# Peptides against a protein of PDB entry 6FRK, part 48

Target 1, 411 residues: chain A of PDB entry 6FRK
Amino acid sequence: NEEVLNAMLKEVCTALLEADVNIKLVKQLRENVKSAIDLEEMASGLNKRKMIQHAVFKELVKLVDPGVKAWTPTKGKQNVIMFVGLQGSGKTTTCSKLAYYYQRKGWKTCLICADTFRAGAFDQLKQNATKARIPFYGSYTEMDPVIIASEGVEKFKNENFEIIIVDTSGRHKQEDSLFEEMLQVANAIQPDNIVYVMDASIGQACEAQAKAFKDKVDVASVIVTKLDGHAKGGGALSAVAATKSPIIFIGTGEHIDDFEPFKTQPFISKLLGMGDIEGLIDKVNELKLDDNEALIEKLKHGQFTLRDMYEQFQNIMKMGPFSQILGMIPGFGTDFMSKGNEQESMARLKKLMTIMDSMNDQELDSTDGAKVFSKQPGRIQRVARGSGVSTRDVQELLTQYTKFAQMVKKM

## One batch from the design tools (peptide; aimed at target 1 F332 T334)

Design b2_p18_4_s4 (made by RFdiffusion4, then SolubleMPNN; from b2_p18_4, 10 letters changed)
Fold by OpenDDE base, seed 3:
Structure b2_p18_4_s4 (fold): chain B 411 residues (1-411), chain A 18 residues (1-18)
Amino acid sequence: as target 1 above (411 residues)
Amino acid sequence: EVEELKNLLNILKMLSEL
């Protein structure tokens, strides 16, 4: 029994290390799991694998829980949120994502660029803010981040903004001058929350980085970025352990909408490769895919039309990055779509939809759409002319549709 | 429900591989 436990714990520890979980945390987890498992209960015919998985899951949940309640903004108050983190952590992008998240929830939100160190920081923030229709403040001439932050916070307080997000300078390395600047800004604006932004892709360096920030500034919240790529999120555990601060949000891509509230259970499930079925259900429900019951019913009957395909392309586009959706399904690795392939796939889906926009209802609603076109080739030429594409592009779409319709008939 | 969602997601997966 102990040998079996040790072997299974070795596999789990290997998987956690491959998920960028810090070696110290993995060792501690192994000891805690060993102490939590009664070997006599394991002898009584219980599924040893499920017991170990449950014990591991429980210990991972504890590693993500700092034992501190997350700060939340108060409605009708001015809430100042200061962002800190290294350059390339996604800090500036995350400021815009958080601002957009609160704006969509009906908060009066604004952005301040107090990054005077990086040339074009203000232009980048301004571009992101303008695209999202978020009010912003910054300077092209003022070089003191304390002055910019103070003036911007005062301006937006006077204008009764509820969420005032301050982006600070990020450097490539931990430097004492960066930490002094962050302290001076924090002292001047007196933020209600200091958010440390961490890149999950730095792996084992997450602990040391997070600790260095917490030792210098009163980090109260963590946001983990780049959880859309190869980063399995194990660095998030290191950030919580080092900062003793809750993860409040995760960045799941490059789009402004690729941002979600942190949920412990789904995150640990995903980290263990169990998927996030709950978050997937939540996303499917948020999309008002009420029409999915009708689709599922059609699919059960082996019916699939070009319209049904069009509606599914709309649903995929509404769900956002397909890599994230796949990463929520148990047994689908995040590696199935590289970021480059995703934008190309989305552009391809849009092209296919544009072709279908030139189809008529008889073509779209036919249970054998490909046969409608094969019987009357003049339809292909009409659709091609209407959508501005080649007859080959229409034939490729119909070939793809036929493959799907055949697969649906086998489901 | 979960199996139906899995089937739907498999179809969505296939549709994204278009």
Scores: peptide ipSAE 0.030, ipTM 0.546, DockQ to the pose 0.089
OpenDDE base, seeds 1, 2, 4, 5: peptide ipSAE 0.021, 0.027, 0.023, 0.027; ipTM 0.519, 0.533, 0.522, 0.529; seed 1 fails the geometry check

Design b2_p18_5 (made by RFdiffusion4)
Pose (drawn by RFdiffusion4):
Structure b2_p18_5 (pose): chain A 374 residues (1-38, 47-273, 303-411), chain P 18 residues (1-18)
Amino acid sequence: NEEVLNAMLKEVCTALLEADVNIKLVKQLRENVKSAIDNKRKMIQHAVFKELVKLVDPGVKAWTPTKGKQNVIMFVGLQGSGKTTTCSKLAYYYQRKGWKTCLICADTFRAGAFDQLKQNATKARIPFYGSYTEMDPVIIASEGVEKFKNENFEIIIVDTSGRHKQEDSLFEEMLQVANAIQPDNIVYVMDASIGQACEAQAKAFKDKVDVASVIVTKLDGHAKGGGALSAVAATKSPIIFIGTGEHIDDFEPFKTQPFISKLLGQFTLRDMYEQFQNIMKMGPFSQILGMIPGFGTDFMSKGNEQESMARLKKLMTIMDSMNDQELDSTDGAKVFSKQPGRIQRVARGSGVSTRDVQELLTQYTKFAQMVKKM
Amino acid sequence: ETAVEKLLERIKKFEEFF
């Protein structure tokens, strides 16, 4: 049985290694699901599912904007990850939700970058800012957020150029652009086909600049997006959105369950009964209930107080014979009144008859009356 | 009065006394 756990466990470790999941997290997840584990494909895959939900959970809720206030969002990520594409996908998303959204092109390096964000904004009917001539992104971002602030826009999304960590020049310039406009949220946009080099770049982005949200693009293809587990662990940020195509409407919020599945592949007879059950539990205590000075009108009249401390086990064989629908019903007496067929099965395996209940049903009706009167 | 009704009256009197 130790060999059935390991053959089926290395087959999931390969399923995650092929899904671009970091080898560090596969080796760690393997011995996490091995230590926490101490119709067969369900008792195994349920344990695997619960261990994956433990990894995709960063413990941090997403940053959401406030209507009536200026929200500045700054996009960061590697070269070619889909920043300019996801910039228009997000401005279009909120603009459709009713936000005064606008775009700013703070890319002074990439050829045809302002022309790219201009044509994406021209098409989606979204205001845009940028420059063909201005070579300083700190100047484009500062003079754009200033313009759209004096025009009272609620979502101001600043697009930046692609950068990698070994370029300290572009990482300083990213930090200065973030310090000039002071964004409310910084989004790390990552390609879903990224391999093992993801945890190092995503970590260096978190170190130089405060990354609070992560977006995974190019998920409409074959890439399952296992590199996102390394960006969530590195940036400490949850995934808010995913990109699912080249168009502006190929964009939707991140849901954890479908991503993990793809990455993996009035008084009743019942109340009359419980009140009795507690009066029998407090039944050997009936002599304490006759203590009160001046209140002892009677005690054990006609000896019937002895069987009131004997009827509740026989009535329990009825509850033992009951399932969770009758037991957890608001009116435990209405489930059997409509279907007196349930009065015969309760009588069979519990040894009580269907006759005994007629005297009980009268005793029940009287008890149900004096509680609604209570 | 039934013995069960007399018993319930006793419980109520006991709760009121305390």

Design b2_p18_5_s1 (made by RFdiffusion4, then SolubleMPNN; from b2_p18_5, 10 letters changed)
Fold by OpenDDE base, seed 2:
Structure b2_p18_5_s1 (fold): chain B 411 residues (1-411), chain A 18 residues (1-18)
Amino acid sequence: as target 1 above (411 residues)
Amino acid sequence: PSTEEKLLEKILKYLEAL
């Protein structure tokens, strides 16, 4: 029994190390899981593999929970949120994502660029803010980040902004001068929340980096970026452990919408390669697919048309990057998360939609679209010519439709 | 299963069939 436990724990520890979980945390987790199982083996004839998976999951959930309630902004108050983090962490992009998130929730939100170190920092923030229609402040001439931050916070307080986000200078290295500057800015603006932005792709360096920030500034929240990559986000556990601060949001891509509230259960499930079924459900719900009730009703009757398939493609395209959707599905590996596969998948969907745009209502609304085309092969040639594709491409679409319609009839 | 879970299962089966 102990050999089997040790073998399974070795596999789990290997998978966690491959997921960029810090070696110290993996060792502690192994000890905690071993201690938990040694206590539970006395009680139940449960499948040992499921018991180990449950114990691992439970201990990972504890590592993500710092036991501290996340700070939340107060409606109708002026909430100052200061961002800190290394250069290349995605901090500036994350400021814009958070501002856009609150703006979409009906908060009066603004951005302040207090990054005087990086040439063009203000122009970059201004471009991002303007695209999102977010009010912004910064200077082209002022070199003191304390002055810019103070003036910007005062301005937006006087204008009754509810969410005031301050972006600070990043550095490539942990330098005392950076931490002194951050402390001076924090002392001047008195932020209600300090957000540390961490890049998940730095792997084993996450602990040391997060600790260095927490030891110098009062980090109260963590945002993890670049969770769209091959990094399974194990570095996030290291950040929580080092900062003793909750993860509040995650960045899942380069788009302003590639930003979501952190959820513990989905994150751990994804980290373990179990997929994120809950995040898929939430993403499906965010689409306000009220129009899908009619589709679900048709599908309950075993009816599926080419139009219903077209609407599904539109819905998939609205859900965001196809790679992210696939990466939330159990058993679809991280290899689908490559930007190449996403663009190719989206291009494939768009090509299929373009073929369907050349179909008529009789073809689209037929419960047996393939039979309509098989009875009158001239329709295939018409659609092929109309969409600028081969007759083979139309036949491949009809073959895919037929396979799917057969699956729907079996549901 | 919620309407959402059923939609998800359909999307999943669809993606598996592509």
Scores: peptide ipSAE 0.009, ipTM 0.336, DockQ to the pose 0.026
OpenDDE base, seeds 1, 3, 4, 5: peptide ipSAE 0.008, 0.008, 0.007, 0.007; ipTM 0.334, 0.328, 0.311, 0.321

Design b2_p18_5_s2 (made by RFdiffusion4, then SolubleMPNN; from b2_p18_5, 12 letters changed)
Fold by OpenDDE base, seed 3:
Structure b2_p18_5_s2 (fold): chain B 411 residues (1-411), chain A 18 residues (1-18)
Amino acid sequence: as target 1 above (411 residues)
Amino acid sequence: KTPEEELLEKIENLLKAL
């Protein structure tokens, strides 16, 4: 029994290391899991695999819980949020994402660019802010980030902004000059929250980087970025362990909407390859897919039309990048859709929808759309001409529809 | 199954067939 436990724990530890979980945390988890498993209960015929999975899940949940309540902004107050992090962490993009998140929730939100070190930092922030219709402040002439941050915070406080986000300078490496600048900015603006932005793709370096920031500035929150790529998110555990601060949000792509509140259970489930069913439910509910009751009823009856497929493609496109959606489905690893494959998959869906836009209601609403086209091949030629595609592309769509309709009939 | 769980299974199956 102990040998079997040790073998299974070795496999779990390997998978966690491959998920960028820090070696120290993996060792600690192994010891904690080994201590939490009663070997006598494992002998009594309990599903050993489920017991180990549950123990691992429970210990991972503890690793992402710092035991500290996350800071939340207060309505009707001026909340100053300072961002800190390295260049390339996605800090500036994350400032815009957070600003947009709060703006969409009806907060009076603004952005300040206190990055004087990087040429074009202010132009980048201004571009992002303008695109999102978020008020912004910065300077092309002032080189002191403390002055810019102070003036910008004062301006937006006087204008009764509720969320005041300050983006700071990043460096490619940990430099004492960067940390002193961050401390000077923090002392001048007295932020209500300091957010450390970390790139999940740095893997085993997450602990050391997060610790270096926490040792210099009072980091109270963590945001983890680039969880849409090859990063399995294990670095997030390292950030929590090092900063003793909660993860408040995750960045899940390059779009301004590719930003979500951190949820412990879904995140650990995803890290273990169990999927994020709850996050998928939340995204589906945010889309106000209430109009899908009719679709749900049709699908309960094993009916699936080309129109129903079109509506599902619209829904999938509204959920955001395919990589994120697939990464929420159990057994679909983030690797199944490289960024190149995502754009290609979205382009493929748009192409399929454009073909369906050239179909008539009789074709779209038929419970056996493929038979309608097979009985009258002239319909394929009409649709192909109307959509500017080949007859082969229309046949491929109908083949795909037939696969979906067969799958729906098996549900 | 909740209507949401049924919708999720449908989305999952749609994505598996894409």
Scores: peptide ipSAE 0.006, ipTM 0.337, DockQ to the pose 0.026
OpenDDE base, seeds 1, 2, 4, 5: peptide ipSAE 0.006, 0.005, 0.000, 0.005; ipTM 0.333, 0.342, 0.267, 0.314

Design b2_p18_5_s3 (made by RFdiffusion4, then SolubleMPNN; from b2_p18_5, 10 letters changed)
Fold by OpenDDE base, seed 4:
Structure b2_p18_5_s3 (fold): chain B 411 residues (1-411), chain A 18 residues (1-18)
Amino acid sequence: as target 1 above (411 residues)
Amino acid sequence: ESTEEKLLQKILNFLKFL
């Protein structure tokens, strides 16, 4: 039994190392899992694999819990959030994503560019902020980030902004000058939260980087970026361990909407290749798909219309990038949809919706829409002409609808 | 199945269909 346990733990440890989990954390996890597993319960014929998976899952959940409550902004107050991190970590993009997140939640949000080191940093921030309609501050002439940060924070405090995000200079390497600048900025603006932005793709370097920032700056929150790539996010565990600070958000792509609140269970599930079932449920719940009691009731009765399908397509389009949704499904890795396939999938959804926009209420609200079209083939030609597509495209949509309606009847 | 499991299965089925 101990040999079998050790073999299975070796496989798990290998998979965690391949997921960029730090070797020290993997070692600690192995010891904790061994201590948490009752060998007597393993002898009693319990599914050894499920028991080990549960123990591993439970210990990974503890590794992402720093034991410190995440800072949250206070509504109706001025909350200053300073961003720190290396150049190329996605810090500037993440500032815009966080600002947009809070703006969409009805917070009066602004951005300050205190990155004087990188040429075009302010232009990049300005471009992102303008696209998102987020107020911004920065200078083309002031070279002192302390002055820019102080003036920008004061300005936006006086204008009663609730979320004031300060982007700072990054460096390619950990330089003492960077940390001194960060300390000077932090002392001048007195941030309510300091967010360390870390690139998940740096793998085993996550611990050393996160530690170097925490040793110099009072990091209180972590944001992990580039989780849309091949990075399984194991470096996030290293960041939490080194900073003793919670992960508050994750960046899941390059788009401003490719940003979500960090959730422990989904993240660990994804890290283990179990998929993100909880994040999928939550993303669905955020869409108020459950408020469609009428749809749930229709589905319970095996009723599904083309209108019901149209509403589901609208909901999927609101969920964001299809690749991310698939990456939440167990067994659909991030690799299943190349970046090219996402735009194609969204274009396909839009095309299907455009076809349905050319349908009439009788066609859309029929419990057997495909049969309505099969009985009167002239409807297919009308819809095809109205939507500017081939009759084949309409038939493909109806074939799709029929497959889904049959699946709903089996639920 | 919880309402959540049914919803999830619905979404999974929908995603498999796309």
Scores: peptide ipSAE 0.015, ipTM 0.428, DockQ to the pose 0.025
OpenDDE base, seeds 1, 2, 3, 5: peptide ipSAE 0.013, 0.007, 0.014, 0.007; ipTM 0.428, 0.413, 0.421, 0.398; seed 3 fails the geometry check

Design b2_p18_5_s4 (made by RFdiffusion4, then SolubleMPNN; from b2_p18_5, 10 letters changed)
Fold by OpenDDE base, seed 4:
Structure b2_p18_5_s4 (fold): chain B 411 residues (1-411), chain A 18 residues (1-18)
Amino acid sequence: as target 1 above (411 residues)
Amino acid sequence: MTTEEKLLEKIEAFLKAL
């Protein structure tokens, strides 16, 4: 029994190391999992794997919980959020993503560029802010980030902004001058929250970097970027452990919408290759599917129409890049992204919707849409001509619909 | 299975059928 446990724990430890989880955290997790598993309660082999997975999951959940409640902005107050992090961490992009996130939630949001070190930092922030219609402040002439940050914060406080995001200089190395500058900015503006932005792709370096920032500035929140890449996010655990600060958001791509609130269980599920089940649920719920209950009831009764499928395609298109949605589904690993350009998957969905746009209400609202078309093959030719596609493309759509409708009837 | 887990299995099944 102990040998089997040790073998399974070795596989889990290897997978966690391959997921960029810090070696110390993996060792501690291994010990905690061993202590949490009562060897006497270890039932037959299928139960052992499930027990180990549950114990690992539970210990990973504890590693992402710093025991500190995440800071949240107060509505109707001026909330100053200072961003800190290395150059190339995605800090400036993340400032824009966070500003856009709060703006879409009806917060009066603004951006301040206090990055005087990087040439074109202000132009980049201005470009992102302008595209998102976010008010911004910065200077082309002022070289002191403390002055820019102070003036920008004062301006936006006086204009009753609720979310005031300050982007600071990032450097390539842990330079004492960077930390002094960050401390001077923090002292001048007195931020309500200091957000450390980390790149998930730096792997084992996450702990040392996160610690270096926490030792110099009072980091209260973490944002993890580049979780769309090869990074499985194990470095996020190291950042939480080092900063003792919660992850509040994750960056999941380059688009301004590729930004989501951090959720512990989905993240751990994804880290373990179990998929992001809760993130799919939350993203589906965020879509304000007014008919989610009605759809769930129809699905409980084994009813599924071509219109219901069309609505689901609209929902998928609203969720963002199809690749991200697939990466949230258990068993759709990152390797499934390698075969289809996101644009091709979205173009395929859009093509399927265009075919359905040429269907009539009788075809769309039929509980057996495929049978409507099979009884009257002239409908396939009409829809094909109306949508500018082959009769084969319409038949392929109907075949996909039929497969799904059969699954819904079995559930 | 929660209603949410069932919805997800359906979404997964849907995406696999695509």
Scores: peptide ipSAE 0.020, ipTM 0.422, DockQ to the pose 0.025
OpenDDE base, seeds 1, 2, 3, 5: peptide ipSAE 0.019, 0.010, 0.014, 0.014; ipTM 0.433, 0.429, 0.427, 0.416

Design b2_p18_6 (made by RFdiffusion4)
Pose (drawn by RFdiffusion4):
Structure b2_p18_6 (pose): chain A 374 residues (1-38, 47-273, 303-411), chain P 18 residues (1-18)
Amino acid sequence: NEEVLNAMLKEVCTALLEADVNIKLVKQLRENVKSAIDNKRKMIQHAVFKELVKLVDPGVKAWTPTKGKQNVIMFVGLQGSGKTTTCSKLAYYYQRKGWKTCLICADTFRAGAFDQLKQNATKARIPFYGSYTEMDPVIIASEGVEKFKNENFEIIIVDTSGRHKQEDSLFEEMLQVANAIQPDNIVYVMDASIGQACEAQAKAFKDKVDVASVIVTKLDGHAKGGGALSAVAATKSPIIFIGTGEHIDDFEPFKTQPFISKLLGQFTLRDMYEQFQNIMKMGPFSQILGMIPGFGTDFMSKGNEQESMARLKKLMTIMDSMNDQELDSTDGAKVFSKQPGRIQRVARGSGVSTRDVQELLTQYTKFAQMVKKM
Amino acid sequence: EDASIQLLERLKEAEEML
């Protein structure tokens, strides 16, 4: 049985290693689902599913904008990850939700970058800012957020150039662009086909600049996006959106369950009964209930107080014979009145008859009356 | 009267006295 756990566990470790999941997290997840584990494919895959939900959970809720206030969003990520594409996908998303959205092109390096964001904004009917001539992104971002602030826009999305960590020049310039415009949220956009080099770059981005949200693009293809587990752990940020194509409407919010599945592949007879059950539990205590001075009108009249401390176990064979629908019903008496067929199966395996209940049903009706009167 | 009803009436009278 120890060999059935390991053959089926190394087959999921290969399923995650093929899904570009970091080898560090696969080896760690393997011994986490092995230590926490101490119709067969369901008792195993359920344990694997709950261990994955433990990893995709960063514990941090997403940053959401406030209507009627200026929200500056800054995009960061590697070269070619889809920042300019996801910039228009997000401005189009909120603009359709009713936000005064605008775009700023703070890329002064990449050829045809302003022309790219201009044509994406021209098509989606979204205001845009940038420059062919300005070579300083700190100047383009500052003079753009200033312009769209004096025009009272609610979503101001600043696009930046692609950068990698070994370029300290572009990492300083990213930090200065973030310090000039002071963004309310910084989004780390990552390609879904990224391999093992993801945790190092995503971590260096978190160190130089405060990353609060992560977007995973190019998920409309074969890439399952296992590199996102390393960006969530590195940036400490949740995934808010995913990209699912080249167009502006190929964009939707991140849902954890489908991503993990792809990455993996009035008084009633019942109340009359419980009140009785507690009066039998407090039944050996009936002599305490005759203690009150001037109250002892009677005690155990006609000896019938002894069987009121004996009927509740026989009535419990009826509850033992009951399932969760009859037991958890608001009116435990209405489930059997409509279907007196349930009065026969309660009588079979519990040894009580269907006759005994007629006297009980009269005793029930009288008890149900004096509680609605309570 | 049934002894179960007499017991419940007694509980009500004891709650009123308290």

Design b2_p18_6_s1 (made by RFdiffusion4, then SolubleMPNN; from b2_p18_6, 12 letters changed)
Fold by OpenDDE base, seed 2:
Structure b2_p18_6_s1 (fold): chain B 411 residues (1-411), chain A 18 residues (1-18)
Amino acid sequence: as target 1 above (411 residues)
Amino acid sequence: EDGLVKLFEKLLKLKKLL
């Protein structure tokens, strides 16, 4: 029994190392799992694999829980959130994602660019903020990040902003000058929360980097980025262990909506390749599928219109990146759709929707939309002209619709 | 083309499971 346990623990340890979990944490987890498994209970005919998986899952959950409650902003107060992290961690993008998240929740949110080191940092932040309709502050002439941060925080406090996000300079390496600058900014603005942004793709370096930030500045929260790639996010465990701070959000792509609150159970399930059934259920429920009872009823009757297809494309677009949805299904790795294929797929859906926006209600609400167009070919030419596409593009849409409608009739 | 159809099948199957 001990040999079987050791063999299975070796496989789990290998899989965790391949998931970028720090070697020290994997060793500690192996010892903790080995101590938590009663070898006598393993003799009782229980599925040894399930027991080890459950013990591993339980110990991973403990590693992600620092035992510290995450800071949360107070409604009707001025909450200053300072971002820290290395260059290329996704820090600046994550500031915009967090600002957009709070804005969508009805918080009066703003962004401050205190990155004076990177040429075009303010222009990049301004571009992102403007696209999201988020108020922003920064300077083209001021070189002191302390002055910019202080002036920006004061300005937005006076304007009664509730969420004031400060983006700071990153560096390529751990430099004492960077940590001194971050400490000076933190002392000047007195942030309510300091967020460390970490790239999950740095693998085994996550612990040392996160520790270096925590040893110099009072990191209270972690955000993990680039969880859309091959990185299974094992570096997140290293960040929590090093910072003793909770992960509050994860970045799951390049879009401003590729940002979600961190959930421990789904994350560990995904890390182990078990899928995220709970996050899939939550995303499906967030789609307000109550409006889809009428669709489910139509589908039960084998009815499927071009409007029903349009509404499904809207729902798919609301679910966010398609790779993420697939990555929530057990046995579908995140690798099934390259980033290029995802943007292309979303652009294709938008193109199809734009074609349907040029259709009339008779065409959209017909139980056989393809037959309506086949009986009156002049409709294809009208829709093509209205949407700025070829007649071939409209025919391809109708061909796809016909395939979907035939599938619905077989369901 | 087959990717969108296969997705839609999977989403419809998921929607039937929920």
Scores: peptide ipSAE 0.019, ipTM 0.428, DockQ to the pose 0.150
OpenDDE base, seeds 1, 3, 4, 5: peptide ipSAE 0.018, 0.018, 0.015, 0.016; ipTM 0.438, 0.436, 0.429, 0.405; seed 1 fails the geometry check

